# Designs tried in a protein design run: peptides against a protein of PDB entry 3T6J. Part 73

Target 1, 375 residues: chain A of PDB entry 3T6J
Amino acid sequence: PIVESYIGFIESYRDPFGSRGEFEGFVAVVNKAMSAKFERLVASAEQLLKELPWPPTFEKDKFLTPDFTSLDVLTFAGSGIPAGINIPNYDDLRQTEGFKNVSLGNVLAVAYATQREKLTFLEEDDKDLYILWKGPSFDVQVGLHELLGHGSGKLFVQDEKGAFNFDQETVINPETGEQIQSWYRSGETWDSKFSTIASSYEECRAESVGLYLCLHPQVLEIFGFEGADAEDVIYVNWLNMVRAGLLALEFYTPEAFNWRQAHMQARFVILRVLLEAGEGLVTITPTTGSDGRPDARVRLDRSKIRSVGKPALERFLRRLQVLKSTGDVAGGRALYEGYATVTDAPPECFLTLRDTVLLRKESRKLIVQPNTRLE
Target 2, 372 residues: chain A of PDB entry 3T6J as posed
Amino acid sequence: PIVESYIGFIESYRDPFGSRGEFEGFVAVVNKAMSAKFERLVASAEQLLKELPWPPTFEKDKFLTPDFTSLDVLTFAGSGIPAGINIPNYDDLRQTEGFKNVSLGNVLAVAYREKLTFLEEDDKDLYILWKGPSFDVQVGLHALLGHGSGKLFVQDEKGAFNFDQETVINPETGEQIQSWYRSGETWDSKFSTIASSYEECRAESVGLYLCLHPQVLEIFGFEGADAEDVIYVNWLNMVRAGLLALEFYTPEAFNWRQAHMQARFVILRVLLEAGEGLVTITPTTGSDGRPDARVRLDRSKIRSVGKPALERFLRRLQVLKSTGDVAGGRALYEGYATVTDAPPECFLTLRDTVLLRKESRKLIVQPNTRLE

## One batch from the design tools (peptide; made by RFdiffusion4, then SolubleMPNN)

Design b1_p12_8_s4 (from b1_p12_8, 5 letters changed)
Fold by OpenDDE base, seed 2:
Structure b1_p12_8_s4 (fold): chain B 375 residues (1-375), chain A 12 residues (1-12)
Amino acid sequence: as target 1 above (375 residues)
Amino acid sequence: MFGVAGDTYPLA
């Protein structure tokens, strides 16, 4: 078998300032069969990057073909086991040297297991469909998230010699219609500038890329979905995201006004964006469970994903990228923290919903180190 | 950077 490993100070999610990595490591075996679909995605990556909702001037100057493999984890030492990984975590290196993507296949396999009777916050009519397509939709989302999420976008930089990596005279900010007025100076990085919001903001961008691009027929074809199956995968992927946005409230601490998990905060932000779009796209309805205690239902109108959801997400995702590219911390913070704010204001009453989420909380899934054997 | 599909292994 092909063995892969990494070890060191890699992910900074536990640093409040998003700068210092925690020590982690894994040993894994390459799953050749599962890697094939990601190779096809890589082959289409350069073309798919053009589908993202920002001008080419805000995308990487040159496409660098990355690796993308599926790994079965034998051991993982760290605060959490991811479903996918994109490394390095430095945008400048991603732009100039390239990057590597991995999907942790056996982690995903564990995540796929769902008991219908324990599935919370979904309409009864959606549960069977959700169970059926959650796994396949995860494959799509994780692949897009890592490869075209974290792997996309350009930072505008002025180097130590005063040279720009963009044409100041011709590049226009699509949000303002003006020339670029801010950028990263020498020594400034994404994490150093955006600090406390950097990790969650980037995860939100990557998740949004996944949702946005999963609507593209070519993406679904790469993963082997056509016709009604493709539409179901899209629906379940979006449904899972809005549900995750509700579940995210578990990781919010009202007393401290802070989030304890970057990905979950990101998913809540996406939920807020899609709720703001209105027109009946997303509805969260408080209910009463069979036990007489508070419950809730999330509804996503399938017919409005493309007409209402996509445009809303497009605008939001473009703003995320433009603010990131230009190093506009003030604008980025205002945008992101605005959507990340949790209040009890009607109609959603998110703090009340949080109580419901906590009440219906499921046990955390755990992975035990697997065995290997000869067949 | 890494992505988590769903809430399988959120950070505490």
Scores: peptide ipSAE 0.037, ipTM 0.731, DockQ to the pose 0.385; fails the geometry check
Fold by OpenDDE base, seed 3:
Structure b1_p12_8_s4 (fold): chain B 375 residues (1-375), chain A 12 residues (1-12)
Amino acid sequence: as target 1 above (375 residues)
Amino acid sequence: MFGVAGDTYPLA
């Protein structure tokens, strides 16, 4: 078997300022079969990047073909085990030197194991479909998230010599219609500028890329889904995201007005964006469970994903990217914290819903070191 | 950076 490993200060999720890496290490075995799907995705990445909702001037000047490998983790030393990884975590290096992607396949597989009777917050009519397609849809989402999410976009930089990596005279901010008015100066990084929101903001961008691009027929084809199956995968992917946005409330601490998990905060933000889109795309309905206690249902109108959801996500995703590219911390913080705010305001009453989420939460799944053998 | 499932990631 092909063995991969890494060790060092890598992920900064435990740093409130998003700068200092946690010391981590893993040993994993390459899943060749699943890696082949991601290799096909890599082969299409340059074209798919053009489908993202920002001008080419906000994308990397040169596409650097990354590696993408599916890994079955044997051991992971760290505070948590990810589903996917994109490294390095430095945007400047990603755009100039390249990057590598991995999907932790057996970690994803654990997430796929859902018992129907314990599946919360979904309509009964969606449960079987959700169970059937959650795994495949998550594979798609992780692939897009890592490769085309974290692997996309350009930071506008002025170097120590005063030179710009963009044409100040011709590059136009698509949101304002004006020339670029802000950028990263020498020594400034994504993490240093956006600080407390950097990790979650970037995860939100990456998740949004996944949702947005999973609508592209070529993506589903790469993963082997066509026709009705492809549509079901899309639906379940979006459904999973909006459900995750509700579940995310578990990770919000009202007393501190903060989030304890960057990805879950990101998913809540996406939920808020899609709720704001209106038109019946997403509905969250408080209900009463069979036990007589509070419950809730999330509904996603499949027929409105493309007509309502996609445009809403497109606008939001473009704004995320533009603000990131230009180093507009004030604008970025205002946008992101606005959507990340949890109140009890109607109609959603998210703080009340949080109580419901906590009431209905399941025990956290544990990942233990697997056994492996040569056949 | 990496993606994680909420049920597999410890609280920060």
Scores: peptide ipSAE 0.034, ipTM 0.745, DockQ to the pose 0.329; fails the geometry check
Fold by OpenDDE base, seed 1:
Order: structure tokens, then sequence, then C-alpha cells
Structure b1_p12_8_s4 (fold): chain B 375 residues (1-375), chain A 12 residues (1-12)
């Protein structure tokens, strides 16, 4: 078997300022069959990057073909085991040297084993479809999230010599229609500038890229889905995201007005964006469970994903990227924290829904590191 | 990074 490993200060999610990496490491075996799917995605990456909702001037100047490998983890030392990884976590290096993507396949496999009776907050009519397509939709989402989410976008930089990596005279901000007015100075990084929101903001951007690009016919074809199957994968992927946004409330601490998980905060933000789109796209309905206690249902109107959801996500995603590229911390914070705010205001009453989420919380699955044997 | 061990709940 092909063995891969990494070790070091890699992920900064546990740093409140998003700057200091946690020391972690893993040993894994390459899953060749799953890796082949991601290789097809890599082969189309350069073309798919052009489908992202920002001008080419806000994308990397030169496409650097990355590696993408599915890994079965044997040992993982750290505070949390991810489903996918994009490294390095330095935007300058990603732009100039390239990057590598991995999917932790056996971690995903554990997550796919959901029992129908334990599936919360979905309509009964959606449960069977959700169970059927959860795995495939996650493969699509993870691939897009890592490769084209974290792997996309350009930071506008002025180097130590005063040179810009963009043409100040010709590059136009698509949101304002004006020339670029802010950028990263020498020594400034994404994490150093955006600090407390950097991790969650970037995860939100990457998740949004996944949802947005999964609508592209070529993406589903790459993963082997066509016709009705492709549409079902799309639906379940979006449904999973809006459900995740509700579940995210578990990780909000009202007393401290803070989030404890960057990814969950990101998913809540996406939920808020899609709720704001209106037109019946997403509906959260408080209900009463069979036990007589509070419950809730999330509904996504499949017929409105392209007509309502896509345009809303497009505008939001473009705005995320533009603010990131220009280093506009004030604008970025205002936008992101606005959507990340949790109140009990109608109609959603998110603080009340949080109580429901906590009430319906299931025990976390134990991830047990496997033993490998030769039979 | 996509999903951590603590984020597996939405996957459930």
Amino acid sequence: as target 1 above (375 residues)
Amino acid sequence: MFGVAGDTYPLA
C-alpha cells in the first residue's frame, strides 16, 4: 500500500486569533479507487475555476495542478479529525508554489452510517433520499470544498519593494465598480488581518464554492452522476447544508456571544444567506415530536435551488471573495458577523431553535483508530 | 479543512 503522513503545526482552528497552528499528525493509506474520482476533478479544475463568480483578475494568475488523494487514516494525533484537508494554509504559498488536497475517506464513511430513525430535522419524505445520497453528495462537496474552495482566489498584495501583483489601473472591483482601494501589505496575511473571523470566513467561502459549483453539469458528470441521480445529489447536498446550519446552533454560546466551531459557524451563515433569499427556498418549522417535546423540520424547495438559491449564493460568494482579495477587514467583518449573529428575533427565533437542537442532540460517534492486518 | 470530528454531527 501507498503510505502518506504529515506532522506539524498545521490547522489554526483552536487559536482564537486564527494564527497559531495546532500540532497534529497522521499516518494513512492511499485509497486508490476513491483517489481516482478526485483525479478527474483535478483534471477539470482549471476550467471549473473559471465558473466561479468573480472576475479572472480575482483568481490566481496561473493554475498550479495540485494533488488530490483519498486517504484511509490509520492514526491521527490531534484534537479533531477532519474529513478533508487543503495544505499548506498559507495563501501566498498556495498562489506561488501550489497545494495538496486529501480526503479522509474512512472518516467520511463513518459519517455516512446514519440510521433513518435517528435522522433529525428532516421531513419524512426526504429521509430516504437523504440516506441514499448523503455519501455521494459528501464526496462531491468535499472535493469541491478543498480543491476549488480553499484552492481558489487571489490575494492582492503589495510586496516589500512596493510592487503589486495586480494592475492597479485596470482591475475593477465588481462590487463597487471602482479601482482596487485596499490590499495586503508586506508581511500581512489572511489570518493576521482577519484574525478572529479568518477561519470561519474561509470555511464559509469554501463551503459556498461547493454548493455553487455542484450545480454545474460537468461536476456531477465527473463524479459519475447523470440525469435524475445528478439532480438528487445536488438536492441532498444543499439539503445537508441547510440542515447543518440548524445543527450548528449547538456550537453557539449565547452567554459569550461566540462560536466554538469555525465550520459550524460557516454553515449557519450559509443557512442565513439562503433564508434571506426568501421565496420559499428554505423553511424551518418548529414542530412537536412524538414524545411531546419540541422538534423542528427543515425544508428545501428543490425547484428553487437554481432560480433562487444559486443567485443568492453567487452574490454572497462573490462578496466574500472580493472582500478577502482586497483585505477589507472592516467590510468582511461587517458582512460575516452580520450573518453569524444569533438572536431570538422572529420569524426564525434561532435562540429558541437552539434549545430544540440541544434537546434533540445525539451522542457523538466515537472514531476508533483501526488496526491493520494482512489476511 | 472540511469537517472535524466535532463537526461529524451534521453528517449524521
Scores: peptide ipSAE 0.036, ipTM 0.734, DockQ to the pose 0.192; fails the geometry check
Fold by OpenDDE base, seed 4:
Order: sequence, then structure tokens, then C-alpha cells
Structure b1_p12_8_s4 (fold): chain B 375 residues (1-375), chain A 12 residues (1-12)
Amino acid sequence: as target 1 above (375 residues)
Amino acid sequence: MFGVAGDTYPLA
């Protein structure tokens, strides 16, 4: 078997300032069959990057073909096990040296073995479809999230010699219509500038890329989905995201006005964006469970994903990228914290919904280290 | 990184 490993101070999710990496490492075996799908995605990456909703001037100057491999994890040493990884986590290195993507395939396989009767917050009519396509849709989402999410976009930089990596005279900020007025100085990084929101903000950008690009027929074809199956995968992927946004409330601490998990915060933000889009795209309805206690249902109108959801996500995603590229911390913080704020204001009453989420919380799953043998 | 927070990530 082909064995892969990594070790070091890699992920900064546990640092309140998003700067200091946690020491982690894994040993894994390459899943060749699943890796082939991601290789096809890599082959299309350069073209798919052009589909993202920002000007080429805000994308990397040169496309560097990354590696993308599906891995079956044997052991993982760290505080948490990811479903996918994009490394290095340094945007400057991603721009100049390239990056590697991995999907932790066996982690994905166990992550959502959900029993139908325990599946919360979905309409009854959606449950079977959700169970059927959750796995496949998640493969698509993870692939896009890592490769074209974390792997996309450019940081505008002025180096120690005063030189810019962009043309100050010709590059226009698509949000303002003006020339670029802010950038990263020498020694400044994404994490150092955006600090407390950096991790969650980036995850939100990557998740948004996944939702946005999964609408592209070429993406679904790469993963082997066509016709009605492709449409179902799209629907379930979006449905999963809006549901996750509701579930995310578990990880909010009202007393401290903070989030305890970057990805879940990101998913809540996306939910807020899609709710703001209106037009009946997303609806969260408080209900009463069979036990007589509070419950809720998330509804996503399939017919409005492209007409309402995509444009809303496009605008939001572009804004995320522009603010990231220009190092506009004030603007980025205002935008992101605005959507990440949890109140009990109508119509959503998110703090009340949080109580419902906590009430319906299931026990967490455990992942156990596997064994291997020669056959 | 793409995470499955409910099952694999620590709280806080």
C-alpha cells in the first residue's frame, strides 16, 4: 500500500487568535479508487477556478497543479479528526509553491451513519433522500471545499522592498469600483491580520465555494452524477448545509458571545446569508415533537437554489474574497461578525432555536483506530 | 481543513 503521513504544528483552530498551530499528525493509506475522482477534479481545477465570482486579478496569477488524494486514516494524533485537509495553511506559499489536498475517506464514511429515526430537523419527505445522498454530496463538498475553496484566491501583497504583486493602476476592486487601497504588508498574513475570525471566515469562504460550484454540471459529472442523480446531489448538499447551520447553534456560547467551533460558525453564517436571500429559499419552522417538546424543521426550496440561492451566495462569496485579498480587516470583520451574531430577534429567534437544538442533541460518535493486515 | 465538528472536534 501507499502510505502517507504528516506531522507538525499545522492547524490553528485552537488558538483564539488563529495564529499558533496545534501539533498533530497522521498515518494513512491511499485509497486509489476514490483518489481517481479527485484527480479528475484536479484536472478541471484551472477551468473551474474561472467560474468563481471574482475577477482574475483576485485569483492566483499562476495555476499550480496540486495533488489530491483520498486517504484511509490508520491513526490520527490530535484534538480532532478532519474530513479533508488543504496544506500548507499559508496563503503566500499556496500562491507561490502550491498545495496538497487530502480527503480522509474513512472518516467521511463514518461521520454520518445516521439512523433515519434520529435524523433531526428535516421534513419527513426529505429524510430518505438525505440519507441516500448525504455521503456522495459530502464527497463533492469536501473536494470542492479543499481544492477550489482553500485553493483559490489571491492575497495582495507589498513585499519588504515595496513591490506589489498586483498592478496598482489597473486592478479594480469589484465591490467599490475603485483602485486597491489596502493590502498585506511584509510579515502580515491572513491569520495575523484577521486574527479571531480568520479560521471561521476562511472555512466559510471554502464552504461557500463548495455550494456555489457544485451547481456546475462538470463538477457533478466528475463525481459520476448525471441527470436526476446530479440534481439530487445538489439538493442534498445545499440541504445539508442549511441544516448544519441550524445545528451549529450548539457550538455558540451566549454568555460569552462566542463560537467554539470554526466550521460550525461558518455554516451558521451561510445559513444566515441564504435566509437573507428570502423568497422562500430557506425556511426554519419551529414545531412540536412527538414527545410534546420543541422541535424544528428546515425546508429548502429546490426550485430556488439556482434562481435565489446562487446569486445570493455569489455576492456574498465575492465580498468575502475581495475583503480577504485586500486585507480589509475592518470590512471583513463587520461583514462576518454581522452574519455570525446570534440573537433572539424575530423572525428566526435563533437563541430560542438554540434551546431546541440542544434539546434534540444526540450523543457524539466515536472514531476508533482501525487495524490493517496483509492478505 | 474540512471538519465534522459534532463527532470529531473538541468543544472550545
Scores: peptide ipSAE 0.033, ipTM 0.744, DockQ to the pose 0.238

## One batch from the design tools (peptide; made by RFdiffusion4, then SolubleMPNN)

Design b2_p13_1_s1 (from b2_p13_1, 9 letters changed)
Fold by OpenDDE base, seed 1:
Formats: structure tokens, C-alpha cells, sequence
Structure b2_p13_1_s1 (fold): chain B 375 residues (1-375), chain A 13 residues (1-13)
């Protein structure tokens, strides 16, 4: 067996300011079969990066081939177990030195183990597809999220000597049509500038990259999906995301106007973006459960993913990246907090939906330490 | 990193 591990102050999600790392560590075994798929994704990464909706000037100057491995975790010490990891968390190091990606395959498997009768907020006709393709779609999403989400984009920087890592005269902001007017100065980082929204904003960008690129046939082919299966994986991936956006409301605290989980906030933002796109792409309908208590259904129109969803996500994702690259905290905060706002305004009535989400909340799942055997 | 949707703070025992 091939064993991987890491340990240290790594993730800052528990720091409201996104600066202080939590001590964590894991020991895991390489899943060779799934790792092979991620290796193929890595082999296509440089080309796939060009498919992202920003100019090359907003992408890394030099592609650095990362590692990507699927892991079965044996032990994990920390406040929570992620589905995937991209390290280091420093953007400058990712851009100059490289990075490593891992997918925690057996963690994903636990998340998939939802009984059909307990699967909330989906139409009955979607449940079987969802159950069938949840796992595969997660593999795709996690791979894209880590490798091409966290692994993409450039920060415009002026170093301590006054030199820029971009041509001030020729690089154009695709949103404004103007030259670049803001950047990171020496000592400034993504987290230091964007602070309270940095983690969630970045997760939102990464999740959006996943949804956006999962539409690419090459991506699905890498994971072994073609034809109708590929389309089902796409559908379930998008469906899962919009459902997750609804589930995310559990992690919003109305009285404090804050989010308690960065990834869930990100997923809610994506839901809001896709709802804003309109045209019947996403609908959330309050219903009454069999118990006579409030329930809800999320519907995603499969036929409108590419025609309505993709363009909306493209525009949003480009804005996220441009604001990130230019260090435009004011613009970034305005954009992100706008979509992250939770009110009870119709037609969605998100605060009311939150009550429904809480009512239908599933019990916490536990991961038991796996056993290993020598064969 | 990505945290699972159903339990972002999945605990290992």
C-alpha cells in the first residue's frame, strides 16, 4: 500500500478572518484506481484551464503540473473531514511552486449513503438518478474543484521593488474594458485583503469552476462517462449543487447575519446565481410532507443547464476571478455578500425555507475508522 | 478544499 499523510496548521475555515490555521492531520492509503482518473485530469489540466471564462492574462503565467491522488482516509484529526484538499493554501505558493490535490474517496462514500426514503428536497422522479450518480458526480466535482478551481487564476501583484507581474499597459479588465486599476501590494494576500469573505468566496469560485467545466465532454470522458451517462452525471452534479444551496440554510444564523460554514455559504451563493438566471432553470417549491409539516422540492430543468445555467455561471465566475485577481475587495464584497444575503423576500422566502430545512435536517453522519487487511 | 454537503463537519471515530 501507498501511504500519504499530512499534519500542521492548514485550514483557516474556523477563523472568521481566514488567517489562523487549525491544527489537523491525516493518514490515508492511495486508491490507485481512482487516482488514475485524476491523473488523466491532471494531464488535461493545462488545456482545461484555458476553457475557464477569463483571459489568459488572468491565469497563471506558467502552468505547474500538480499531483492529484485519491485517498482512503484511515485516520483524520480535525474539526471536520473534507471531501477534497488542495495544498498549500497560499495563492502565491500555488502559482510559483505548485500544489497537490487529494480526494478523500471514502469520505465521499459516506456522504452518498443516504437512504432513498430520507433523501430530502428532491422530486421523486429525480431520486433514483440522484442516488445512482451522486458518487460519480462528486468525483467529478471534487476533481475539478480542487485542481482547476483552487488551482486556477492569477493574482496581480506589485512587489516590494515596484515591479508588476503583469503588463499595466496592455492587460485589460474584461469587465470594465479598462486597464488594471488595482492589485496586491507587497505583503498583501488573498486572505488578508478579503478577510471575512475570503474562504467562502474562494470555495464559491472553486465550486463554480466545477459546475462550469463538468459540462466539457473531455472532463466527463476522463472520468469514464459518455453519452446519456455523461449527461446524467452533469444533471446530477448541478442538481446536487442547487440542492446543497438549499441545505446550506442550516448553516446561516439569522440573528447574527452570518454564515457558520464557508462551503455551504458558497453553495447558497451559487443557488442564488442560478435562480437569478431565471427562465425556469431552478425552482424551489414549498410543499407539505406526508407528516403534514412543511417540506420543499428543488427542480432543475436539465434542458436549460447549457442554455441558461452555463452563461449565468460564466458571467458570475468571470466576475469572481477578475475581482480576485485585481484585489478589488470593495467590488468583491459587494458582489459576494449580495448573493449571500438571506432574507424572507418573495418569491423564495429563504428564511422560511430555512425553517423547513431545519425541520427536515438529517442526523449527523459518522465516519468510523476503516479496517485494513493484508491479502 | 471541498467539504461534503450533508455534513460539512463529518467526524471521524
Amino acid sequence: as target 1 above (375 residues)
Amino acid sequence: PRVVELDPHTVNY
Scores: peptide ipSAE 0.031, ipTM 0.701, DockQ to the pose 0.095
Fold by OpenDDE base, seed 4:
Structure b2_p13_1_s1 (fold): chain B 375 residues (1-375), chain A 13 residues (1-13)
Amino acid sequence: as target 1 above (375 residues)
Amino acid sequence: PRVVELDPHTVNY
């Protein structure tokens, strides 16, 4: 077996300013069979990057073929166990040196284990599809999230010698129609500049890339889905995201006006974006459970994913990238914090919904970290 | 990375 491991100060999610890494590490075994689909995704990565909703000038100048491996984790030490990883976390290094992607396959398998009777916030008609396709949709989402989410985009940089990595005269900001007016100076990083929103913002970008690109037929083909199956995978992937946005409220602390989990905050932001799109794309309905206590249902109109959802997500994702590329912290913060705000304003009444989410909270699924044996 | 659970030994969603 092929064993992979890493240790060090890697993830900064526990730093309120997104700068200080937490010491973590894992030991894992390569799953060759599951890695094959991700290798196919890598083979198409250069083409798929062109499908992202920003000009090539906002994408990496040179494509560097990354590694992508599915791993079965034996031991993970850290504050949270991920489903996927993209390293290094420094965007400048990703642009110039490359990166590696991993999917923690056995972690995903645990996440797949959902009992129908415990599945909250979905309509009955969606539960069977959700259970059937949650796993496959996760594979798609994680692959896209790591490879083409974290692995995409360019930071505009002026180096210590004053040279730019972009043509100031010809590159146009697609949001403003003007020349580029801001960039990263020597020594500035994504985390140092965007600070308190950096981690969640980047996760939001990566998740959005997943949703956006999963609509591309080539992506579903790479993962082995065609026809109705492909459409169901798309539907469940989007449905899972909007449901996750509701579940995210568990991780908001109203009295402190803060989020305790960057990824869940990101998923809430995406929910807000898709709700804002309107036209019946996403509906959250408060209900009464069989126990007589508050409940809720999330509905996603499948027929409006491409017509309403995709354009809304496209615009939002482009804005995320442009603001990231240009180092526009003020604009980025205004955009992101706007969508991340949790109030009790109608029609959603998110603080009230939060009470429902907490009431319906499931017990955490325990991941028993395994050992291995020779056969 | 995509985190599933805050607890390194659990999955929440």
Scores: peptide ipSAE 0.062, ipTM 0.749, DockQ to the pose 0.129; fails the geometry check
Fold by OpenDDE base, seed 2:
Structure b2_p13_1_s1 (fold): chain B 375 residues (1-375), chain A 13 residues (1-13)
Amino acid sequence: as target 1 above (375 residues)
Amino acid sequence: PRVVELDPHTVNY
């Protein structure tokens, strides 16, 4: 088999300031079949990048063909095992040297394992569909998240010699209509500037890219879906995200007004964005379970994904990217923390919903790290 | 990277 590994101080999610890497390592085996789908995605990446909702001036100047491999992890050492990885975790290197993507396929497989009777917060009519398509939708989402999420966007930089990597006279900020007013100076990085929100913000951007681009027929075709199946994969992907946004409340600590998991915070933010879009796109309804205790239901109107959801996500995603590109920490923090704020304000009453989420919390899924043997 | 709610420390060895 083809074996891949990496080791070192790689991910900084456990650093409150998003900069210090945690020691991590894995050994994995290439899944050739699934890797083929990601290779097709890579082949379309340059074109798909143009579908993202920002001007080409805010995208990488030159597309650098990345690697993308699906891996079955044999051993993983770290505080948390991811479903996907994009490395290096330095935007400057990503845009000048390139990057590599991996999907940890067997991790996703474990994540797919959902028992219907334990599936919380969904309408009964959605449960079977959710179970059926969760796996495939995850593959799509992870692929997009890594390749076109983390792999997209440009940082505006003034180098040590004072030269800019963008034309100050012609590049226009699509949000303000003005010339670029801020950028990264020499030595400044995404993490160093955005600090406490950097990890979650970037994950939110990447997840948003996934939701946004999964609507593209070419993406679904790459993964082998067409017609009704493609629409179901899209629906389940979006449904999973809004559900995840609700589940995310588990990882919020009200007493400290902070989040304990960057990805879950990101998913909550996306939920807030889609709720803000209104028009019946997303509905969270407190209910009473069969046990007489509090419960909740998340509903996503699939007919409104493209008409309501996509435009809302487009606007939000563009703002995320523009603020990231320009190094506008104040604007970025204001935007992101606004959506990441958890209160008990009506109509959502998120703190009350959090109690429900905690009450309905299921046992954490476990991944048993496999070994290999000759037969 | 995307993280899933899993316990990676359970080893089959």
Scores: peptide ipSAE 0.026, ipTM 0.666, DockQ to the pose 0.107
Fold by OpenDDE base, seed 5:
Structure b2_p13_1_s1 (fold): chain B 375 residues (1-375), chain A 13 residues (1-13)
Amino acid sequence: as target 1 above (375 residues)
Amino acid sequence: PRVVELDPHTVNY
């Protein structure tokens, strides 16, 4: 089999400022069948990038074809095992030198291996669909998240010689209608500027790209879904995200007003965006469980994903990108922290819901790291 | 990357 590995200071999620890397390492085996799907996604990446809700001036000047491989992890050393990876984690390098994407397929398999009777916060009618399509939808989401999420967008930069990587006279900010008024200076990075929100903000952008682009028929076709199956994959992907936003409350510490997991914070933000869209798109209903204790149900109206959800996500995603590209930390922080704030305000009463989430917390599923033998 | 769980040996997504 083809073996891949990486080792070094790579991810910065343990750094509150999102800058200092944690030492990690893995050994994995290439899954050729799934890798073929991701190669098809790569082949369409340049075209799909044009579907993102920002003008070409906010996208990379040159498309650099990345590698994308599905991996089955044999061993992983680090504080957290990812479902997907996009490296390097430096936007400037991603834009000028390229990047590599991987999906950790067997990690995803563990994530969706849930018994029906243990599924929390879903309507009964959604449980069967969720079980059936969670895995496939994960593959779609991770692929989009890594390749077209982390792999998209341009940072506006003034280099050490004073030259800009964009035309100051002609490039227009699509949110303001004005010329670009802020950018990254030499030595400034995404993480250095956005600091405490950088990791979660970027994950939110990437997750949003996944949700947004999974609506595109070409994406579903690449992954082998057509007709009703494609629609079910879309539905389950969106449903999973809004559910994840609720589950995310586990990782919020009210006493410190702090999030302990960047991806979960991102998912909560997306939930807030979709709730704000209103019109019955997302509904979270407190209920009483069979044990007489608090429970909750998340409902996503399938018929409103495109009509209500997509436009809301489009606007939000564009704002994320524009603020990122222009290095507008003040605007970015105001936007992101606004959606990331957890209060007990009606109608959602998120702090109360958090108690419910904690009460209904599922046991962790174990990932057994195997030994391999040549037979 | 997209992290499923904090614990590298467990997943509860």
Scores: peptide ipSAE 0.026, ipTM 0.689, DockQ to the pose 0.126

